# Ledger of designs, part 29: peptides against a protein of PDB entry 4Y8H

Target 1, 196 residues: chain A of PDB entry 4Y8H
Amino acid sequence: TSIMAVTFKDGVILGADSRTTTGAYIANRVTDKLTRVHDKIWCCRSGSAADTQAIADIVQYHLELYTSQYGTPSTETAASVFKELCYENKDNLTAGIIVAGYDDKNKGEVYTIPLGGSVHKLPYAIAGSGSTFIYGYCDKNFRENMSKEETVDFIKHSLSQAIKWDGSSGGVIRMVVLTAAGVERLIFYPDEYEQL

## One batch from the design tools (peptide; aimed at target 1 K33 S46 G47)

Design b2_p22_8_s3 (made by RFdiffusion4, then SolubleMPNN; from b2_p22_8, 6 letters changed)
Fold by OpenDDE base, seed 4:
Structure b2_p22_8_s3 (fold): chain B 196 residues (1-196), chain A 22 residues (1-22)
Amino acid sequence: as target 1 above (196 residues)
Amino acid sequence: SELQKELKEAFKYSTDPSEEYL
């Protein structure tokens, strides 16, 4: 897996590859690793498909109940729920989560929750097995307050490089753009990003 | 919260080992 979330001028963009593995084999399944937990709060998932899906489902349910009682939760609130679930179950989980969201008050925010269940607020985050190959690239090329187009390009190039070197990453690149204007889903195919 | 505690406990029984990894 190669996943990332990047804050930018108008919000935040999540990105992911789509490859899954089954045991020792690379599966031909195209998976959506970008998961909605609230209207403008999403997560990137790495690790166990079952574990991360269960976590996301619980968070989604919690945030729905939260909304009915208190109104729209903040991204920080969502990250806290993820953190508690991941930390309290760390001995039985293989889960790496990036939480990202947008609201009018806080704008785009990114929280990374690695194995062990710590939480870190960052301007951008990368995770998954492919992330190890792109720390240097991302550090060199990330800029704060990029445009939407610049951020899409940054994520596309970053994930393309991760996919190039990580056998556990591949397929399509999916993105979710979260802004005041709403939610936008993007998809990019190998024929495009392999040429970068 | 109490709700969070309940959900955390529910999680322990809602996840099974999987051969599928992201």
Scores: peptide ipSAE 0.399, ipTM 0.762, DockQ to the pose 0.247; fails the geometry check
OpenDDE base, seeds 1, 2, 3, 5: peptide ipSAE 0.387, 0.398, 0.399, 0.374; ipTM 0.761, 0.762, 0.759, 0.756; seeds 1, 2, 3, 5 fail the geometry check

Design b2_p22_8_s4 (made by RFdiffusion4, then SolubleMPNN; from b2_p22_8, 6 letters changed)
Fold by OpenDDE base, seed 3:
Structure b2_p22_8_s4 (fold): chain B 196 residues (1-196), chain A 22 residues (1-22)
Amino acid sequence: as target 1 above (196 residues)
Amino acid sequence: SKLLEELRKAFEYSTDPNKEYL
């Protein structure tokens, strides 16, 4: 897996590859690793497909209950729920999560939750087996307050490089753009990113 | 929280050795 989320001028963009493995084998199944937990709060998933889906389902349900009682939750609230689940079950879970969201007060925010269940707020985050190959590239090329187009290009180039080197990453690149204007889903196919 | 614990119990994590990984 190669996943990332990047804050930019108008909000935040999540990105992910789609490759799935079964044990030591690469499966030909294409998986959507970008998961909605609220209207403008999404997550990137790495690790066990079943474990991360279960966590996301619990968070989604919790945020629905929260909304019915208190109104729209913040991205920080969503990240705290993910953190509690991941930390309390860290001995039984294989889960790496990036939480990203947009609201009018806080704008775009990114929270990364690695295997140990800690939580870190960052201007951008990368994770998954493919992320090890692109730390240097991302550090060199990330800038704060990029345009939407610049941010899409940054994510596309980053994930393309991760896929190039990581056998556990591949397929299509999916993105979700979260802004005041709403939610937008993007998809890029191998012929579009392999030559970058 | 108590709510999170009850919600967690509603879902069982897969222990299948052939489970999928992302």
Scores: peptide ipSAE 0.408, ipTM 0.790, DockQ to the pose 0.265; fails the geometry check
OpenDDE base, seeds 1, 2, 4, 5: peptide ipSAE 0.403, 0.396, 0.404, 0.405; ipTM 0.785, 0.782, 0.784, 0.788; seeds 1, 2, 4, 5 fail the geometry check

## One batch from the design tools (peptide; aimed at target 1 G23 G47)

Design b2_p23_1 (made by RFdiffusion4)
Pose (drawn by RFdiffusion4):
Structure b2_p23_1 (pose): chain A 196 residues (1-196), chain P 23 residues (1-23)
Amino acid sequence: as target 1 above (196 residues)
Amino acid sequence: ALTEIRTEEAKLNARVAEFNATL
């Protein structure tokens, strides 16, 4: 897997490849690793497909219940529910999850939750096996308060490289845009991003 | 914090690689 989330001027963008692996075999070339847990709180999933789906479903359930009783949860609250599940069940889970959301007060936020269940709030986050290959690129090219177009390009170029070098990444690049304007789904095909 | 994140990511990737090797 190759995944990332990036905060910018108007909010946050999540991005991911679409490859599911079963050994060297590509079980699914068009996977959607970007998952809604609330209207404007989404996550990027990496690691075990089963674990991350089970976790995301539970978190969506908790936040739906939270919304019924107390109104819209913060992105930090959503990240805390993911952490509770990942930390308390660390022996049985293989889940690397990035949580990203948009709040009118807080604008875009990114929380990354690596294997042990720790929580890290960051301007941007990268994860998944392909992310190792783009630490150098992303650290060199990221800046705060980028525009929407600049952020789409940063993610497109970053995941293009992660896919190029990582055999466990590929297919299409999917992105989810989170702003006050709503939610936008973007998709980029190999013929476009490969030759970047 | 960055080191921790990246170490935990390496551990996760190792688990996934080992699991895929049995398939």

Design b2_p23_1_s1 (made by RFdiffusion4, then SolubleMPNN; from b2_p23_1, 12 letters changed)
Fold by OpenDDE base, seed 2:
Structure b2_p23_1_s1 (fold): chain B 196 residues (1-196), chain A 23 residues (1-23)
Amino acid sequence: as target 1 above (196 residues)
Amino acid sequence: MMEEIREEMKKLNELLKERNAKL
């Protein structure tokens, strides 16, 4: 897996590859690793497909209940729920989660939750087996307050490099753009990103 | 009856694949 989320001028963009593995083998499945937990709060999933799906389902339910009682939750609130689930169940779960969301008050925010169940707020985050290949690239090329187009290109190039070197990453690159204007889903196929 | 068993086994196999799948 190669996943990332990047804050930018107008919000935040999540990105992910789509490859799924079973053991040491690539499964013939195109998985959507970008998962909605609220209207403008999404997550990137790495680790166990079953574990991360279960976590996301619980968070989504919690946030729906929260919304009915208190209104729209903050991204931080969503991240705290993810963190609690990952930390309290760390011995039984294999989950790496990046939480990203947009609201008018806080704008785009990114929270990374690695296997241990810690939580870190960052301007951008990368995770998954492919991320090890692109830390240097991302550190060099990330800039704060990029445009949407610059951010899409940054994510596309980053994930393309990760996919190039990580056998556990591949397929299509999916993105979700979260801004005041709404939610936009993007998809890029190998014919495009392999040429970068 | 054999067809039903085959279909159930197929479903079980798919379930097991999902449980063991990694992202």
Scores: peptide ipSAE 0.213, ipTM 0.594, DockQ to the pose 0.053; fails the geometry check
OpenDDE base, seeds 1, 3, 4, 5: peptide ipSAE 0.209, 0.196, 0.188, 0.212; ipTM 0.593, 0.583, 0.576, 0.592; seeds 1, 3, 4, 5 fail the geometry check

Design b2_p23_1_s2 (made by RFdiffusion4, then SolubleMPNN; from b2_p23_1, 12 letters changed)
Fold by OpenDDE base, seed 2:
Structure b2_p23_1_s2 (fold): chain B 196 residues (1-196), chain A 23 residues (1-23)
Amino acid sequence: as target 1 above (196 residues)
Amino acid sequence: MMKEIREEMEKLNKKMAEANSKL
């Protein structure tokens, strides 16, 4: 897996590859690792497919309940729910999660929750087995307050490099753009990103 | 809310098994 989320001028963009593995075998090329937990709060999932799906389902439920009682939750609230679930179940979970969301008050925010259930707020985050190959690239090329287009290109190039070197990453690149304007889903196929 | 989260965590602990697929 190669996943990332990047804050930019107008919000946040999540990105992911689509490869799923079973042992050393590529089982699925079109898995959606970008998971909605609220209208403008999404997560990137790495690690156990089942574990991370279960966590995301629980978070979604709690955020729906929260909304009914208190109104729209913040991205921080969502990250806190993820953190609690991941930390309290750390001995039984294989989960690396990036939480990203947009609201009018806080704009785009990114929270990374690595194995063990710590939480870190960052301007951008990368995770998954492919992330190891792109730390240097991302550090060099990330800029604060990029445009949407610049951010899409940054993510596309980053994930392309991760996929190139990580056998556990591949398929399509999916993105979710979260802004005041709403939610936009993007998809990029190998024919495009392999040429970068 | 935290009580409800804990309840769901308990449900998770009871139901989760080792995954056969990884992301």
Scores: peptide ipSAE 0.259, ipTM 0.605, DockQ to the pose 0.079; fails the geometry check
OpenDDE base, seeds 1, 3, 4, 5: peptide ipSAE 0.223, 0.238, 0.197, 0.159; ipTM 0.588, 0.604, 0.572, 0.512; seeds 1, 3, 4, 5 fail the geometry check

Design b2_p23_1_s3 (made by RFdiffusion4, then SolubleMPNN; from b2_p23_1, 11 letters changed)
Fold by OpenDDE base, seed 1:
Structure b2_p23_1_s3 (fold): chain B 196 residues (1-196), chain A 23 residues (1-23)
Amino acid sequence: as target 1 above (196 residues)
Amino acid sequence: MMEEIRKEMEELNAKMAERNAKL
């Protein structure tokens, strides 16, 4: 897996590859690793497909209850729920999650939750087995307050590089853009990103 | 009989593969 989320001028963009593996083998499955937990709060998932889906389902339910009682939750609140679930179940859980969201007050925010259930707020985050190969590239090329187009290109190039080197990454690159204007889904195919 | 067993095994294998799927 190669996943990332990047804050930019107008919000935040999540990105992910789509490859699924079983043990050391590539499975004949294409998965969506970008998961909605609230209207403008999403997550990137790595690790166990089953475990991370279960966590996301619980978070989504919790945020629905929260909304009914208190109004729209912040991204930080969502990250806190993820953190608690990951920490409480850390001995039996294989999950690496990036939480990202947008609201008018806080704009785009990114929280990374690695194995163990810690939480870290960052301008951008990368995770998954492919992330190891792109720390240097991302550090060199990330800038704060990029445009939407610049951020899409940054994520596309980053994930393309990760996929080139990580056998556990591949398929399509999916993105979700979260801004005041709403939610936008993007998809890029190998014929495009392999040539970058 | 053998065809039914084969189908059941394939279904079980598919379920197991999904349970063990990694992202």
Scores: peptide ipSAE 0.318, ipTM 0.672, DockQ to the pose 0.053; fails the geometry check
OpenDDE base, seeds 2, 3, 4, 5: peptide ipSAE 0.285, 0.283, 0.302, 0.294; ipTM 0.648, 0.646, 0.661, 0.657; seeds 2, 3, 4, 5 fail the geometry check

Design b2_p23_1_s4 (made by RFdiffusion4, then SolubleMPNN; from b2_p23_1, 14 letters changed)
Fold by OpenDDE base, seed 2:
Structure b2_p23_1_s4 (fold): chain B 196 residues (1-196), chain A 23 residues (1-23)
Amino acid sequence: as target 1 above (196 residues)
Amino acid sequence: MKKEIREELEELNKKMREANSKL
């Protein structure tokens, strides 16, 4: 898996590859690792497909209940719910989650929740097995307050490099753009990103 | 974490762990 979320001028963009594995084998399944937990709060999932899906389902349910009682939750609130689930179940959970969201008050925010259930607010986050190959690239090329287009390109290039080197990453690159304007889903196929 | 959320997680994990798929 190669996943990332990047804050930019107008919000946040999440990105992910689509490859899954079963044991030591690559499964020929295109998965969506970008998971909605609220209208403008999404997560990137790495680790156990089952565990991370279960967590996301619980968070989604919790945020729906929250919304009915208190209105739209903040991204921080969502990250806190993820953190609690990951931390309290850390002994039985294999999950690496990036939470990203947009609201008018806080704009785009990114929270990374690595294995163990710590939470870190960052201007951008990368995770998954492919992330190890792109820490240096991302550090050199990330800029604060990029445009949407610059951020899409940054994510596309980053994930392309991760996929190139990580056998556990591949398929399509998916992105979700969260801004005041709404939610936009993007998809990029190998024929495009392999040429980068 | 509320007990309800923990129980829900345990139930969901039990149902889903059989897939043994990784992201």
Scores: peptide ipSAE 0.229, ipTM 0.608, DockQ to the pose 0.081; fails the geometry check
OpenDDE base, seeds 1, 3, 4, 5: peptide ipSAE 0.202, 0.204, 0.215, 0.174; ipTM 0.616, 0.616, 0.607, 0.513; seeds 1, 3, 4, 5 fail the geometry check

Design b2_p23_2 (made by RFdiffusion4)
Pose (drawn by RFdiffusion4):
Structure b2_p23_2 (pose): chain A 196 residues (1-196), chain P 23 residues (1-23)
Amino acid sequence: as target 1 above (196 residues)
Amino acid sequence: ALTAAATALTTAIEYSDASTHRL
């Protein structure tokens, strides 16, 4: 897997490849690793497909119940529910999850939750096996308050490299845009991003 | 033997996916 989330001027963008692996076999070349847990709180999933799906479903359930009683949860609250599940069940889970959301007060936010269940709030976050290959690139090219177009390009170029080097990444690049304007789904195919 | 090797490789990839983050 190769996944990332990036905050920018108007909010946050999540991005991911679409490869699911069963050994060296590609069990699914068109996977959607970007998953809704609330209208404007989404996550990127890496690690075990079963674990991350089970976790995301539970978190969506908790936030739906939270919404019924107390109104819209913050992105920090969503990240805290993910953490509680990942930390308390750290022995049985293989889940690297990035949480990203948009609040009108807080604008874009990114929380990354690595294997042990710790929580890290960051301007941007990268994860998954492919992310190792783009630490150097992303650290060199990221800046705060980028425009939508610049952020799409940063994510497109970053994941293009992670897919190029990481055999466990591939297929299409999916992105989810989170702003006050709503939610936008983007997709980029190999013929476009490969030759970047 | 081939099934066991595929399973071991899948576990290792899942671990790498979950543990590889830039902080």

Design b2_p23_2_s2 (made by RFdiffusion4, then SolubleMPNN; from b2_p23_2, 14 letters changed)
Fold by OpenDDE base, seed 5:
Structure b2_p23_2_s2 (fold): chain B 196 residues (1-196), chain A 23 residues (1-23)
Amino acid sequence: as target 1 above (196 residues)
Amino acid sequence: SAAEAEKELTAEIEKRSASTFKL
C-alpha cells in the first residue's frame, strides 16, 4: 500500500493506490483504500483490510452518534476516536490510518495514526509499505498552501514513485478532495501515472 | 445502545480479522 493525505490552500486531498495482497500474492482486487467516516472526514487505510474496515465502521458509527447529539464533529475528534481504537487494540490490530478532513473553522487537517495507536497532526502524511520510498521526494517537493492542481500533481507523482518501487502497491491512484465546495473523487490509471 | 454497537463491531472485527487480504 501507498497512501497519503496533503493539506493545501483550499482543504485537503487524500490519495491511495488500489493493490490488495493475500500472503505472497497480489489479489486481483481493486480496493478502495479511501473510506468515508463523515461527510468531509475520510481516512486512508493500510495493513489488514478487515481490521482497518472494522475500525472505520466503528468510527463512522461514533461520528454519526456524535452528529445527532452535538452537530458536525471536527477532524480532530475523528482522529481521537481512531487513536483510541488503534491504541486499545494495538496488540491485535495491524492498522495504519491517515485521517483527513475539512471544516470551515479548521480548514484541511491531516492526522496520522501508525501502528501502536499514536496520533500525529501533520501538514501532510504518507504511510504504507510504499511510503518508505518517497519520504525524500515528499520532503523535497511538498509546499504549504499549494493549489488544488499542484496538490493533485504532487500526490500523483509521489504515489507513482511509491508504486514504481513497492511491489505491494499498484493499480489505480484514487484521490478524494475535501473543500468548502464539497467532495470530489478522482481516479488515475497506470497509463497516465507510469509515464511520470 | 452504543455499548451494544461496540460489542457487535468487536465481533465483526474478529470475524473480519480472519481475512488474509492486506492493503
Scores: peptide ipSAE 0.292, ipTM 0.674, DockQ to the pose 0.038; fails the geometry check
OpenDDE base, seeds 1, 2, 3, 4: peptide ipSAE 0.276, 0.285, 0.290, 0.284; ipTM 0.667, 0.671, 0.676, 0.671; seeds 1, 2, 3, 4 fail the geometry check

Design b2_p23_2_s3 (made by RFdiffusion4, then SolubleMPNN; from b2_p23_2, 15 letters changed)
Fold by OpenDDE base, seed 3:
Structure b2_p23_2_s3 (fold): chain B 196 residues (1-196), chain A 23 residues (1-23)
Amino acid sequence: as target 1 above (196 residues)
Amino acid sequence: SAEKERKKLTEEIEKRSASTFKL
C-alpha cells in the first residue's frame, strides 16, 4: 500500500493506490483504501483490510452518534476516536491510518496514526509499504498552501514513485478532495501515472 | 455499558482480522 494526505490552500486531498495482496501473492482485487467516516472526514487505510475496515466502521458509528448529540465533529475528534481504537487494540491490530478532514474553522487537517496507536498532526502524511521509497521526494517537493492542481500533481507523482518501487502497491490512484465546495473523487489509471 | 460495548467492538475487530487480505 501507498497512501497519503496533503493539506493545501483550500482544504485537504487524500490519495491511495488500489493493490491488494494475500500472503506472497498479489490478489486480483482492486480495493478502495479511501474510506468515508463523515461527510468531510475521510481516512486512508494500510495493513489488514479487515482490521482497518472494522476500525473505520466503528469510527463512522461513533461520529454518527456524536453528530446526533452535538452536531458535526471536528477532524481532531475523529482522529481521537481512531487513536483510542488503534492504541487499545495495538497488540491484535495491523493498521496504519491517515485521518483527513475539512471544516470552515480549521480548514484542511491531517492526522497520522501509525502502528501502535500514536497520533500526529502534520501538514501532510505518507504511510504504507510504498511510503518508505518517497520520504525524500515528499520532503523535497511538498509546499504549504499549494493550489488544488499543484497538490493533485504532487500526490500523483509521489504515489507513482511509490508504486514503481513497492511490489505491494499498484493499480489505480484514487484521490478524495475535501473543501468548502464539497467532496470530489478522482481516479488515475496506470497509463496516466507510470510515465511520470 | 461502555465496557461491554468496547468488548463487543474488540471481538468484532478480532473476527474480521482473520482476513488474509492486506492493503
Scores: peptide ipSAE 0.312, ipTM 0.687, DockQ to the pose 0.039; fails the geometry check
OpenDDE base, seeds 1, 2, 4, 5: peptide ipSAE 0.292, 0.302, 0.294, 0.304; ipTM 0.672, 0.686, 0.683, 0.686; seeds 1, 2, 4, 5 fail the geometry check

Design b2_p23_2_s4 (made by RFdiffusion4, then SolubleMPNN; from b2_p23_2, 13 letters changed)
Fold by OpenDDE base, seed 5:
Structure b2_p23_2_s4 (fold): chain B 196 residues (1-196), chain A 23 residues (1-23)
Amino acid sequence: as target 1 above (196 residues)
Amino acid sequence: AEAEKTAALTKEIELRSASTFKL
């Protein structure tokens, strides 16, 4: 897996590859690793497909309950719920999560929750087996307050490089753009990103 | 009600964790 989330001028963009593995084999399944937990709060998932989906389902339920009682939750609140679940179950879970969201008060925010259930607020985050290959590239090329187009290009190039070197990453690149204007889903196919 | 749903989801996580699919 190669996943990332990047804050930018108008909000946040999540990105992911779609490859799924089973043991030593690549599963012929195009997985959506970008999962909605609230209208403008999403997550990137790495590790166990089952564990990460279950965690996301629990968080979604908690955020729905929260919304009914208190109104729209913050991205920080969502990250706190993820953190609690990942930390309390760290001995039984293989989950790497990036939480990203947009609201009018806090704008775009990114929280990374690696194995062990710590939480870190960052301007951008990368995770998954492919992330090890792109730390240097991302550090060199990330800028704060990029445009939507610049951020899409940054994510596309970053994930393309991760996929190039990580046998556990590949397929399509999916993105979710979260802004004041709403939610936008993007998809990029190998014919496009392999040429980068 | 919240505790029951969380417990049900925890059981579902345990059942799903038997899956060998990795992301």
Scores: peptide ipSAE 0.290, ipTM 0.692, DockQ to the pose 0.039; fails the geometry check
OpenDDE base, seeds 1, 2, 3, 4: peptide ipSAE 0.274, 0.282, 0.279, 0.269; ipTM 0.678, 0.682, 0.683, 0.677; seeds 1, 2, 3, 4 fail the geometry check

Design b2_p23_3 (made by RFdiffusion4)
Pose (drawn by RFdiffusion4):
Structure b2_p23_3 (pose): chain A 196 residues (1-196), chain P 23 residues (1-23)
Amino acid sequence: as target 1 above (196 residues)
Amino acid sequence: SVTEEIREEDEKLDEKVDEALAS
């Protein structure tokens, strides 16, 4: 997997490849790794497909219940629910999850939750096996308060490289845009991003 | 550092996922 989330001027963008692996075999070339847990709180999933889906479903349930009783949860609250599940069940889970959301007060936020269940709030986050190959690129090219177009390009170029070198990444690049204007789904195909 | 922690935990996850896929 290759996954990332990036905060910018108007909010946050999540991005991911679409490859699911069963050994060297590509079980699914068009996977959607970007998953809604609330209207404007989404996550990027890496690691075990089963674990991350089970976790995301539970978190969506908790936040739906939270919304019924107390109104819209913050992105920090959503990340805390993910952490509680990942930390308390660290022996049985293989889940690397990035949580990203938009709040009118807080604008865009990114929380990354690596294997052990620790929580890290960051301007941007990268994860998944393909992310190792783009630490150098992303650290060199990221800046705060980028525009929407600049952020789409940063993610497109970053995941393009992670897919190029990582055999466990590929297919299409999916992105989810989170702003006060709503939610936008973007998709980029190999003929576009490969030759970047 | 936070960056080292995160990358070390990612590596550990990758190793666990590769072992599971090899099985």

Design b2_p23_3_s1 (made by RFdiffusion4, then SolubleMPNN; from b2_p23_3, 12 letters changed)
Fold by OpenDDE base, seed 5:
Structure b2_p23_3_s1 (fold): chain B 196 residues (1-196), chain A 23 residues (1-23)
Amino acid sequence: as target 1 above (196 residues)
Amino acid sequence: SMKEEIREEMRELVAKMAARLAA
């Protein structure tokens, strides 16, 4: 798995590969590693698909309840809920989660929750087995306040590099763009990103 | 199962969060 989220001028973009592994077998079946927990709050998931999906479902339900009573939650609130669930279950949980969201007050925000259930607010975050291969690339190429197009390219190149080296990453690259204008879903196929 | 354990944690967390937000 290779996942990342990047703040930019107009909001935040989440990105993920789509490869799944079952035992010793590698499948390029489309999988949903980008998960909505609120209209403009999404997460990237790595680790146990079943466990992280359960956590995301719980967070989504919590945020829906929150919204009905108190209005739209902040991205920080969502990250806090993820953090508590991951931390309290850290002894048995295999989960790496990136929470990203947009709102008019805070703009685009990214929170990473690695194994152990800590939470870190960052301008961008990478995770998954493929992330180890692209720390250097991302550090060199990330810039604050990029355009949408620059950010899409940055994520595409980063995940492409991760996929080249990580056997557990591959398939299509999916992105979700969160801005004041709404939510946009993007998809890029191997014939495009493999040549980068 | 992990799902059941997480669901239990959720119920407790939701209750705690609701209490905080009501204050």
Scores: peptide ipSAE 0.065, ipTM 0.696, DockQ to the pose 0.024
OpenDDE base, seeds 1, 2, 3, 4: peptide ipSAE 0.026, 0.026, 0.029, 0.026; ipTM 0.606, 0.594, 0.653, 0.602

Design b2_p23_3_s2 (made by RFdiffusion4, then SolubleMPNN; from b2_p23_3, 9 letters changed)
Fold by OpenDDE base, seed 4:
Structure b2_p23_3_s2 (fold): chain B 196 residues (1-196), chain A 23 residues (1-23)
Amino acid sequence: as target 1 above (196 residues)
Amino acid sequence: SMMDEIREEMEKLNKKVKERLAK
């Protein structure tokens, strides 16, 4: 798995590969590594698919209730919920989660929740088995307040590099763009990103 | 208070997570 979220001038973009591995079986299908928990709050999930799905489902439900009672939650609030659940279950949970969201007040925000259930607010975050191969690349190439197009290219190149080296990453590259304008879903296929 | 309500909800959520993780 290779996942990342990047703040940019107009919001935040989440990106993920789509490969699923089970034992010796490799499937290059569109997997739900990018998961909606609120209109403009999404997460990237790595680790146990079933466990992280459970957490995401519960968070989504909670945020729906939250909205009905208090209005739209902030990205920080969502990240806090994820953090608490991951921390309280850290002994029985393999999860690397990136929470990203957009609102008019805070703009694009990214929170990373690694194993152990800590939370860190960052301008961008990477996670998953493929992330180990692209820390250097991302550090060298990330810039704050990029355009949408620059950010898409950054994510596409980053994940492409991760996929090149990580046997557990591959398939299509999916992105979700969160801005004031709404939610946009992007997809890029191997024939394109392998040539980068 | 709102914070008390949120705390209570978090406890409920955590319980649900534990139940699902136990499979």
Scores: peptide ipSAE 0.313, ipTM 0.823, DockQ to the pose 0.037
OpenDDE base, seeds 1, 2, 3, 5: peptide ipSAE 0.289, 0.289, 0.300, 0.295; ipTM 0.817, 0.814, 0.819, 0.815

